# Designs tried in a protein design run: peptides against a protein of PDB entry 4ASU. Part 233

Target 1, 270 residues: chain A of PDB entry 4ASU
Amino acid sequence: ATLKDITRRLKSIKNIQKITKSMKMVAAAKYARAERELKPARVYGVGSLALYEKADIKTPEDKKKHLIIGVSSDRGLCGAIHSSVAKQMKSEAANLAAAGKEVKIIGVGDKIRSILHRTHSDQFLVTFKEVGRRPPTFGDASVIALELLNSGYEFDEGSIIFNRFRSVISYKTEEKPIFSLDTISSAESMSIYDDIDADVLRNYQEYSLANIIYYSLKESTTSEQSARMTAMDNASKNASEMIDKLTLTFNRTRQAVITKELIEIISGAA
Target 2, 83 residues: chain B of PDB entry 4ASU
Amino acid sequence: FTFASPTQVFFNSANVRQVDVPTQTGAFGILAAHVPTLQVLRPGLVVVHAEDGTTSKYFVSSGSVTVNADSSVQLLAEEAVTL

## One batch from the design tools (peptide; made by RFdiffusion4, then SolubleMPNN)

Design b2_p23_6_s1 (from b2_p23_6, 8 letters changed)
Fold by OpenDDE base, seed 3:
Order: sequence, then C-alpha cells, then structure tokens
Structure b2_p23_6_s1 (fold): chain B 270 residues (1-270), chain C 83 residues (1-83), chain A 23 residues (1-23)
Amino acid sequence: as target 1 above (270 residues)
Amino acid sequence: as target 2 above (83 residues)
Amino acid sequence: SSELEEMDKLKKELEEEKKLEEE
C-alpha cells in the first residue's frame, strides 16, 4: 500500500469515527428521554395486561386463527434488536403451524418485513412504516390498533413480541397475549365478571389493544436507543484501534520510502 | 388500586377505601370486595378515598376500569389531571 | 484485512441511515 492509500484510509476511518461518536450522543439523548417516558408507560401497560393474567383466558383448541405482532422500528445500527424479535416471531410461527394453527403477521417497523420477507411474505397482513424517527405516542398506538381491528382478519388470539428494557446494557425479547373480542366474551373464566354490556366490552377491548401496543412501543424504543448507543460506542472504539494500526503502518511505510530514496541516491540510479 | 395514564402514574398497587369513577352508564363507587366488572370511562371526575381519610380528585377523559376477583383495580385513563 | 471490510460495511450502513434521516 502506498502512502497515499494509507492516508486515504485513515481519513475515511476518522470520518466514520466522527459519525459514530455523533450518533452515540444522539442515541444517548433519545435513550434518556425514552427511559423517563417508559416508567409510567410500564405501569400503564402492565395494568392493561392484568385482566388477561388474572382471568386466565384460554382459547379453545378448535379455534385456529392466530395473529403475531412484531414490534421494532425502521432504523438500523442497533445491534440485535430487530433480529431478536424476528427470531422469536419465526419460532412462534413455526410452533403454531405445527399445532395446526393459521398464522398471520403484522410488522411494526419496516425492519421486521425486511428480515421476514423471504420466508414469511405470504403471512404478512400489514407493515407499519415510519416507526422510530419520533418517540411513540398513545395516538400512534391507537392508529395501529384501529387499523388492526379494521383489517378484516378475524383472529381468535394473538401474540405481541417486543424487546423489554432491563437496563442500559440489557434487553429481553418477550411475548404478551392478545385476544379477540369473541374469545374474551366466550371465555368461561369471564363468567365471574358481572353482566358486561357488549358495547362496553368492545370499547374495553379497543383500549386494551391500544394500551398494550403503546406499552410495547415504549419498551422497544428504550431498548433500541440503548442498543444503538452501545453499538455506536463499540464502532467508535473499533475505529480508534484501526486508526492506531494504520498510523503504525504509515510510519513504517514512510521509513521504507525514505530508505529507498536514499539507496537510489547513493547508487546513482537516478 | 392502580391509576395511571400513558404519561403519568397516580396510584401504583395502593390500598384505598373507595374509588368513584365516571362511566358511560353512570358514576359508580368501587368499594372493598366489589364484584368483578369491566367498565369504560366517560369524561368526568374520579374521586379516590384513601384509608387515612384523604380524598383526591382527578379529571379523566376516556379509558377503562377493571375490578378483579382478587379485589385489584386498574383505572387506566387516556388523559388525566389532578384537580 | 477483515477489519477493513467491517469498516466498509459500517460506512455503508451509516450512509443508508443518513439517507433515512434526510427523507
């Protein structure tokens, strides 16, 4: 490699390092906000799931329609955030298919579709794009819930898969249940609940769906920003190491060039 | 008793004496050992009566309320403010 | 070197992300 080649590479890697450092700072700021907003969202979301946990709602075995909602974003450079969700979606879909269930998929964020397009394209109902540029709001979750309910797909039960935030250095892919109005209304375990008006139950279910989607988005966003911060930090460190290596190579090459020139002068091969 | 909006938590697994909620069918009071029920909120006043006798008032928009068999209650409002 | 290839991949991903931010 010529001195010019090494210099060009050094310049390129230094630019990469500047970009990754900048992105780390941006991710850190977004993470701090996301973590703050996740605290109430978690209480809100867990509260919404309490009914399903306590009522132990079971779907009859003869019902075959299952919906999988994967939650991520459109943006990359965040480690295994998208692949973790996709992996669990694949596993769940395979298990359900083996059990004789019909499986349909909804992707929240374009990255899910990108990963699963080759193997599961026929199972996708819809993909929601433009996720991850701005912090998710309850309004965003409501739009997703409404579109799902109006999709015409009459699922019996479903699963929402997302990354739950644990700490700045840890997340875990988790699954929470989603039930259709018909499944809830027909569940034997719901008999202990006083006479519930059908309209009330419908509205309740709409809120429940929006609530869990909102919760999942907040968990996912916090996990993603944390993972991006870590990824950009690692990239910056790797760039730094490469700069050091190339600098050493540059110095060695420069010495060799000087030596060669001296030899040419002495030998009269000019 | 849990009372929260998407952006704010007012009560988290707290013990309360009574909660008055505005529902589409009318306002009702949730007492200890209330029968399990599901309701949806209408815009109106929520009144929380603490065991120590303290009363707190809130204005809520839409949302849901769940009373479970184990006497746990989840009040989830889309928007809520302390009054 | 494998490390240089990784840097080239990173550069490409960074460029793609930049395009997404500008849209």
Scores: peptide ipSAE 0.422, ipTM 0.928, DockQ to the pose 0.931
Fold by OpenDDE base, seed 1:
Structure b2_p23_6_s1 (fold): chain B 270 residues (1-270), chain C 83 residues (1-83), chain A 23 residues (1-23)
Amino acid sequence: as target 1 above (270 residues)
Amino acid sequence: as target 2 above (83 residues)
Amino acid sequence: SSELEEMDKLKKELEEEKKLEEE
């Protein structure tokens, strides 16, 4: 490579490093906020899931319709955040298909659609875009829940798949169940609950769905920002190493050029 | 007893004597060992009676309340404020 | 060369992200 080529590459990598450092700082700020907001959201969301856990609601084997909701965002440069969710969705879809169930998919965030569109396009009901620029609100979750309930797809059971935040350096892709109104109302384990009006149960279910979606969004957002911060930090370090290598190459090449020129002068070559 | 909104936690697995909640069917008092039930909240006043006899009041917009067989209670409001 | 390829890939991703942010 010529000195000019090396110089051009150096400039390019230095620019990359500047951008990744800046993005790291932005991600760090967003992470700090997300983590703070996740604390109450987790209590709220886990509280909402308590019924399903304690009642041990099960779907009969003869029920065939299953909904998978994958939760991520539209934004990249966050490591394996999207691919992890997609991988789990694929696995779940395959398992359900093998069990003879009908599977439909909802994607929260465009990245899910981007990854799965070729292999699972026929299974997608809807993809929610414009996720990731702003922190998710309960209003956002309610909109998603309402859209799902009004989609016309009468699922029996579903799974919401998202990245649960563990620490600044760790997340885990997890699944939580969602149930249809019919499944809940017909569950034997629900018999211990006092007479519940059908309208009350319907409204309760709507809140439950919104609550779970909200919780998943908050977990996902926190995980994503943390992962992005790490990814940008790693990228910055890699860029730094590349700059060092290129600088050494530049210096060596420069010395070689100087040596050649000196030889030409000594030899009388113009 | 857990009482939370999406943005704030008021009680987290706390022991309380009684919780009065505004439901669509009317006022509902939750005592220890209350029968399991599900209810939807209407806008109104929540009153939490602590074991020491103190009471706390909250205004909630909407949400749900769950009483489980194990006596755990989840009061989840979309919006809630301390009074 | 492999490291350089990684940097090129990163550059493209950064450009895509920038474009998305501006939309």
Scores: peptide ipSAE 0.419, ipTM 0.924, DockQ to the pose 0.913
Fold by OpenDDE base, seed 2:
Structure b2_p23_6_s1 (fold): chain B 270 residues (1-270), chain C 83 residues (1-83), chain A 23 residues (1-23)
Amino acid sequence: as target 1 above (270 residues)
Amino acid sequence: as target 2 above (83 residues)
Amino acid sequence: SSELEEMDKLKKELEEEKKLEEE
């Protein structure tokens, strides 16, 4: 490599370092907000899931339609956030298929589509884009829920897969169940709720779905921002190390050039 | 008893005497050992009667309420404010 | 080097993210 090449590379990497440092700070700010907003969202979301846990809703084996909702975002540079969700989705889809289930997929965030479109394109119902630019709101979740409910796909049971936030350095991909109105209404364990008006139950399920989606988005966002912060920090450090290495190389190369020129002068070769 | 909105928690697994909720079918009071039910909230007043005798009032816009067989209650409002 | 390749990859990803942000 010439001195010019090394200099160009140095300039490029220094620029990268500046960008990654900036992104780290932005991610840190977004993380702090996300973590604060996750606290009530978790209580809210877990509360919404309480019914399904307590009622132990079971889907009959003859019911074969299963929906998988993967939750991530459109944004990269956040480590394994997207691949973790996608991996879990693939695993779940494969398991369900092996069990003779029909599987459809919804992606929340474009990255899910980007990862799975080649292998699972025929299973995708819809991908929601424009996720991750701003913090998710309950309104956003409601829109997603409504779109799903109006999609025309009549699933029996579903799974929502997302990254649950554990700490600034840790997240875990998790799966929570979603159930169709028909599945809930026909579940034996729900017999104690039989006096519920059908319209009420329908509305209840709409809220439930929105609640769970909202919760998953908040968990995902917090995990993502934390992961991005870490990723950008690592990138900045790597860039720093590379700058040091290239600087040494530059200095050595410069000395070599000087030495070569001196030899040429002494020898009269040029 | 859990009462929360997406952005705020009012009660988290708390013991309360009674919760009055506005539902689409009418307002009703949730007492201890209430029959399991699912309801949808209408805009209106939620009144929480705590074990210590204190009463708190809230306005909710919409949402759901779940009363389980184990007497656990989840009141989940889309929007709620303390009055 | 592998390290340089990683930097190039990162650069590309950063550029992509900038595009997304500008949309």
Scores: peptide ipSAE 0.421, ipTM 0.930, DockQ to the pose 0.914
Fold by OpenDDE base, seed 5:
Structure b2_p23_6_s1 (fold): chain B 270 residues (1-270), chain C 83 residues (1-83), chain A 23 residues (1-23)
Amino acid sequence: as target 1 above (270 residues)
Amino acid sequence: as target 2 above (83 residues)
Amino acid sequence: SSELEEMDKLKKELEEEKKLEEE
């Protein structure tokens, strides 16, 4: 490599390091906010899931339509955040297919589609874009829930897959169940709730879906920002190491060039 | 008893004496060992009667309330403010 | 080197991310 080539690379990597450091700081700020907002969101979301856990709703085997909602974002540079969700989506889809179920997929965030479009394009109902630029709101979740309910796909049950925040250094990909109105209405375990008006139940389900989606978005966002911090920190360290290596190479190459020039002058071979 | 909005938690697995909620079907009082039910909230006042005799009032917009067989209650409001 | 390739990959990812931010 020429001195010019090394210099160009050094400049490039120094710029990368600057960018990754900046992105780390931005991610840190977003993480701090996300973590604060996750606390009430978790209580809210877990509260919404309580019915399904307590009622132990089971979908009959003859019901074959299954919906998978993958939750991530549009933004990259966050380690395995997107791939983890996609991996579990693929696994779930395969298991369901093996069980004779019909599977449809919704992606929250463009990265889900980006990863799965080649292998699962026919199963996608919709992808929600513009996720990750700003913190998700309940309004955002409501829009997603409404669009899902109005999609025309009459699923029997489903799974929402997202990264649950554990700590600044750890997240876990998890899935939570979603059920159709018909499935809930027909569930034997719901018999103790028989006096519920059908319209009330419909509205209740709409809230439930929005609540779960909101919860998943908040968990996902917190996990993502934390992962991005780590990714950008690692990138910055790698860049630093590369700068050191290239600097050494530059110095050695410069010495060699000088030596060569001196030899050419002395020998008259230039 | 859990009472939360997306952005704020008011009660988390707390023991309360009674909760009055505004539902679309009318005012609903939740007592201990209330029968399981699902309701949706209308805009109005939530009144929480604590075991110590204190009463707290909240205004809620919309949402849901769940009373389970185990007497657990989840009041989930889209928006809620303390009064 | 493999390390340089990683840096090139990172650069591309950063550029892609920048494009997304500009949209």
Scores: peptide ipSAE 0.415, ipTM 0.931, DockQ to the pose 0.898

Design b2_p23_6_s2 (from b2_p23_6, 10 letters changed)
Fold by OpenDDE base, seed 2:
Structure b2_p23_6_s2 (fold): chain B 270 residues (1-270), chain C 83 residues (1-83), chain A 23 residues (1-23)
Amino acid sequence: as target 1 above (270 residues)
Amino acid sequence: as target 2 above (83 residues)
Amino acid sequence: SSEEEEMKKLEEELKKEEEEEKA
């Protein structure tokens, strides 16, 4: 490599390092906020799921329509955040298909579509974009919930798949159940909740869906920002190491050029 | 008893004596061993009666309330403020 | 080098993200 080539590479990598450092700082700020906002969101979301956990809602095997909601974002450079969710979605879809279920998919965040479009395009109902630029609000979740409910796809049960935040260095892809109104209404385990007005139950389920979506978004956001911080930090370190290596190479190459020139001068072969 | 909004937690798995909630079908009090039920909140006052005799009041917008067979209660409001 | 390829990929991803942020 010529000195010019090395210099160009050095400049490029230094620029990358600058960008990754900046992105790390931005991610750190967003992470700090996300983590704070996740605390109440988790209580809220877990609280919403309590009924389904305690009632042990079961979907009859004859019910075939299953909805998978994958939650991530539009933004990259966050390690395996998107691929983890997509992997779980694929696995779940395959398992359900093997069980003779009809599977439809909703992507929250464009990255899910980007990963799964080629293999699962026919199963996608909708992808929600513009996720991840701003912290998710309950309003956002409500919009998603409403769109889902109005999609015309009458699912029997569903799964929401998202990354749960564990720590700054760890997340876990998890799945939570979603149930249709009909499934809840017909569930034997719900018999103890008899005499519930149908309109009440419908509204309850709408809130439940919005709640879990909101929760999943908050978990996902926190996980993503944390992962991005780590990814950008690693990238910055890698860039630093590469800069050091290239600098050494540059210096060696420069010395070699100088030596060659000196030899040419001394030998008169210039 | 869990009472939370998306942005704030008021009670997390706490023991309370009674919770009065405003529902679309009417206001009702949740006592110990209340029958399992699902309700939707209407805008109104939530009153939490703690075991120590203290009473806290909240204004809530919409949301849901769940009373389970194990006497656990989840009050989830879209918006809630302390009064 | 594998490291250079990774850096190139990163650069491409960074460019895409910057473009997305500007849009």
Scores: peptide ipSAE 0.269, ipTM 0.921, DockQ to the pose 0.883; fails the geometry check
Fold by OpenDDE base, seed 5:
Structure b2_p23_6_s2 (fold): chain B 270 residues (1-270), chain C 83 residues (1-83), chain A 23 residues (1-23)
Amino acid sequence: as target 1 above (270 residues)
Amino acid sequence: as target 2 above (83 residues)
Amino acid sequence: SSEEEEMKKLEEELKKEEEEEKA
């Protein structure tokens, strides 16, 4: 490689390092906020799921329509955040298909669609874009919930798949159940909740769905920002190592060029 | 008893004597060993009576309340403020 | 080198993200 080539590469890598360092700082700030906002969101979301856990709602085997909601974002450079969700979505879809279920998919965040488009395009109902630029709000979750409920797809049960935040260095892809109004209404385990007005139950389900989606978004966001911070830190370190290596190469090459020039001057071969 | 909004937790698995909630069907008082029920909140006042005799008041916008067979209660408001 | 290829890939990803953020 010529001195010019090495110099060009050095400049490029230094620029990458600058960008990754900046992105790390931004991700760190967003992570700190997300983690603070996750604390109440987790209590809120887990509280909403308590009914389903306590009631042990079972979907009859004859019910075949299953909805998978994958929760991620639009933004990359966050390690395995998107691929982890997509992998679990694929696994769940395959298992459900093997069980004779009809599977449809909703993607929250464009990255889910990007990963699954080639293999699962026919199963996608809708993809929600513009996720991850700002912290998710309950309003955002409500919009997603409403659109899902108004989609016309009459699912029997579903799964929401998202990355649960564990620590700054760890997340886990998890799934939580979603049930249709009809499934909840017909569940034998719900018989102890008798005398519930149908309109009340419908409204309750709408809140429950919004609550679960909101919770998943907050878990996902916190996990994503943490993962991005780590990814950008690793990238910055890798860039630093490469800069050092290229700098050594540059210095050696420069010395060789100088030596060659001196030899040419001395030999008169110019 | 759990009482939370998306942004704030007021009670987390706490023991309380009574919770009065504004539901769409009317005022609803939750006592110990209340029958399981699901309700939707209307805008109004939530009153929490703690075991120590302390009474706390909150204004809620909307949301849901769940009373389970195990006497656990989840009060989940879209918006809530302490009064 | 494999490291250089990884850095090129990262550069491409960074460029893509910048373009998506501007859109």
Scores: peptide ipSAE 0.260, ipTM 0.921, DockQ to the pose 0.857
Fold by OpenDDE base, seed 1:
Structure b2_p23_6_s2 (fold): chain B 270 residues (1-270), chain C 83 residues (1-83), chain A 23 residues (1-23)
Amino acid sequence: as target 1 above (270 residues)
Amino acid sequence: as target 2 above (83 residues)
Amino acid sequence: SSEEEEMKKLEEELKKEEEEEKA
C-alpha cells in the first residue's frame, strides 16, 4: 500500500471512531433515562401479569389460533437485540405450527419485519413502525393494544416476545402470555373470582394488554440502549486498534521510502 | 398491596389495612382476605388505610384493580397523583 | 483484511443509520 492509501484509510477509520464515540455517548444518555423509567414500569407491568400467573389460565388444546408479538425497534447498531427476538419468534412459530396451531405475527418495530419478511410474510398481521426514536409512553402502548384488538384476528392465546433488561451488560429474550377475552372468561380457574360483568372483564383485558405491551417496550428500550452503548464502545476500541496498526505501517513505509530516496541520491540514479 | 402507575410506584408489596377504590359500579372497600375480584377504575379518589392508622389519599384517572385468592392486591392506574 | 471488512461493514451501517435519522 502507498503512503497515500494508508493515509486515506487512517482518515476513514478516525472518522468512524469519532462517530462511534459520539453514538456511544448518546446511547449512554438514553440508557440512563430508560433505566430510570423502567423501575416503575417493571412494577406496573409485573403487577399486570400477576393475574395470569396466579389464576393459572390455560388454553384448551382444541384452540388453534395463536398470536406472536415481537417487540424491538426500528434502529440498528445494537448488537443481537433484533436477531434474538426474531430467533425466538421463529422458534415459537415453528413449535406452534408443529402442534397444529395457526400462527399470526405482529411486529413492534420495523427490524422484526426486515428479518422475518422472507420466511414469514404471510403470517404478519401488522408491523408498527416509528419505534425507538423516542421513549415509549403508555399512550403508545395503548395505541398498539387497540390496533391489535381491532385487527379482527380472534386469537385464543398469544405470546409477547421481548428482551428483558438484566444489567448494563446483559439482557434475556423472554416470552409472556397474552390471553383473549374468551379464553379468560372460559378458564376454570377464573371461577374463584366473584361475579364479574362481561363489560368489566372486557375493559380489564384491554388495560391488561396495554399494560403488558408498555412493560415490554420499556424492557426492550432499556436493553437496546445498553446494547447499543456496548456495541459502539466495542467499535471504537476496534477502530483504535486499527489506527495503531495502520500508523505503524505508515511509519515503516515512510522510512522505506526515505531510504530508497537516499540510495538513489548516493547512486546518482535520480 | 401494590399500587402503581406507568411512571410512579406508590406501594410495592406493602401490607395495608384497607384500600378504598373508585370502581365503575361504585366505591369498593378492599379489606384483608377479601374475596377475589376484578374491577375497572373510574376517575376518583383512592384511600389507603395503613396498619398504623395513617390514611393517604390519591386521585386516579382510570385503570384496574385485582384482588387475588392469596390476598394480594394490584391497583394499577393509568395516572395517579398524591393528594 | 478481516478487520478492514468489519470496519467497512460498520461504516455502511453507520451511513444507513444517519440516513434514517435525517428522514
Scores: peptide ipSAE 0.269, ipTM 0.915, DockQ to the pose 0.897
Fold by OpenDDE base, seed 4:
Structure b2_p23_6_s2 (fold): chain B 270 residues (1-270), chain C 83 residues (1-83), chain A 23 residues (1-23)
Amino acid sequence: as target 1 above (270 residues)
Amino acid sequence: as target 2 above (83 residues)
Amino acid sequence: SSEEEEMKKLEEELKKEEEEEKA
């Protein structure tokens, strides 16, 4: 490589390092906010799931329609955030298919579609884009919930797959159940609950769906920002190491050029 | 007893004496060992009676209430404010 | 080098992300 080539590469990597450092700081700020907002969201979301956990709602085997909601975002550069969700979605879809279930997929965030498009395009109902630029709101979750309910796909049971935040260095891909109104209303385990008006139950289910989506978005966002922060930090370190290596190469090459020039001068060959 | 909105937690697994909730079918009081039920909130007042005798009032916009067989209660409001 | 290839990929991803942020 010529001195010019090395210099160009050095400049490029230095610029990358600047960008990754900046992105790290932005991710850190977003992470701090996300973590703060996750605290109440988790209580809220876990509270919404309490019924399903306590009632141990089971879907009858004869019911075949299953919905998978994968939750991530549109934005990359966050390590395995998207691939983890997609991997679990694929696994779940395969397991359900093997069990004779019909599987449809909803992607929250464009990255899910990007990963699964080739293999699962026919199973996609809808992909929600414009996820990840702003912190998710309950309104956003409600929109997703409403669109799902209005999609015309009458699922019996579903799975929402998202990354649950554990710590700044750890997340876990989780799956939570979603149930159709019919499944909830017909569940034997729900018999202990007093006769509930059908309209009340419908409204309740709508809230439940919005609640779990909101929860999943908050968990996902926190996990993503943390992962991005880590990824950008690692990228910055890698860039630094590469700059050091290239600088050494530059210096060696420069010395070689100088030596060559000196030899040419001394030899009268220039 | 858990009472939360998407953005704020008011009670988290707390022991309370009574919670009065505004539902679409009418306001009702949730006491200890209340029968399991599911309800939807209407806009109105939530009144939490603590074991120490203190009473807290909240205005809620909408949401859900779950009373489980184990006497756990989840009050989940879309919006809630302390009064 | 493998490292240079990784950095090149990162650069491409960063450019893509910047374009997405501007859009």
Scores: peptide ipSAE 0.261, ipTM 0.923, DockQ to the pose 0.902

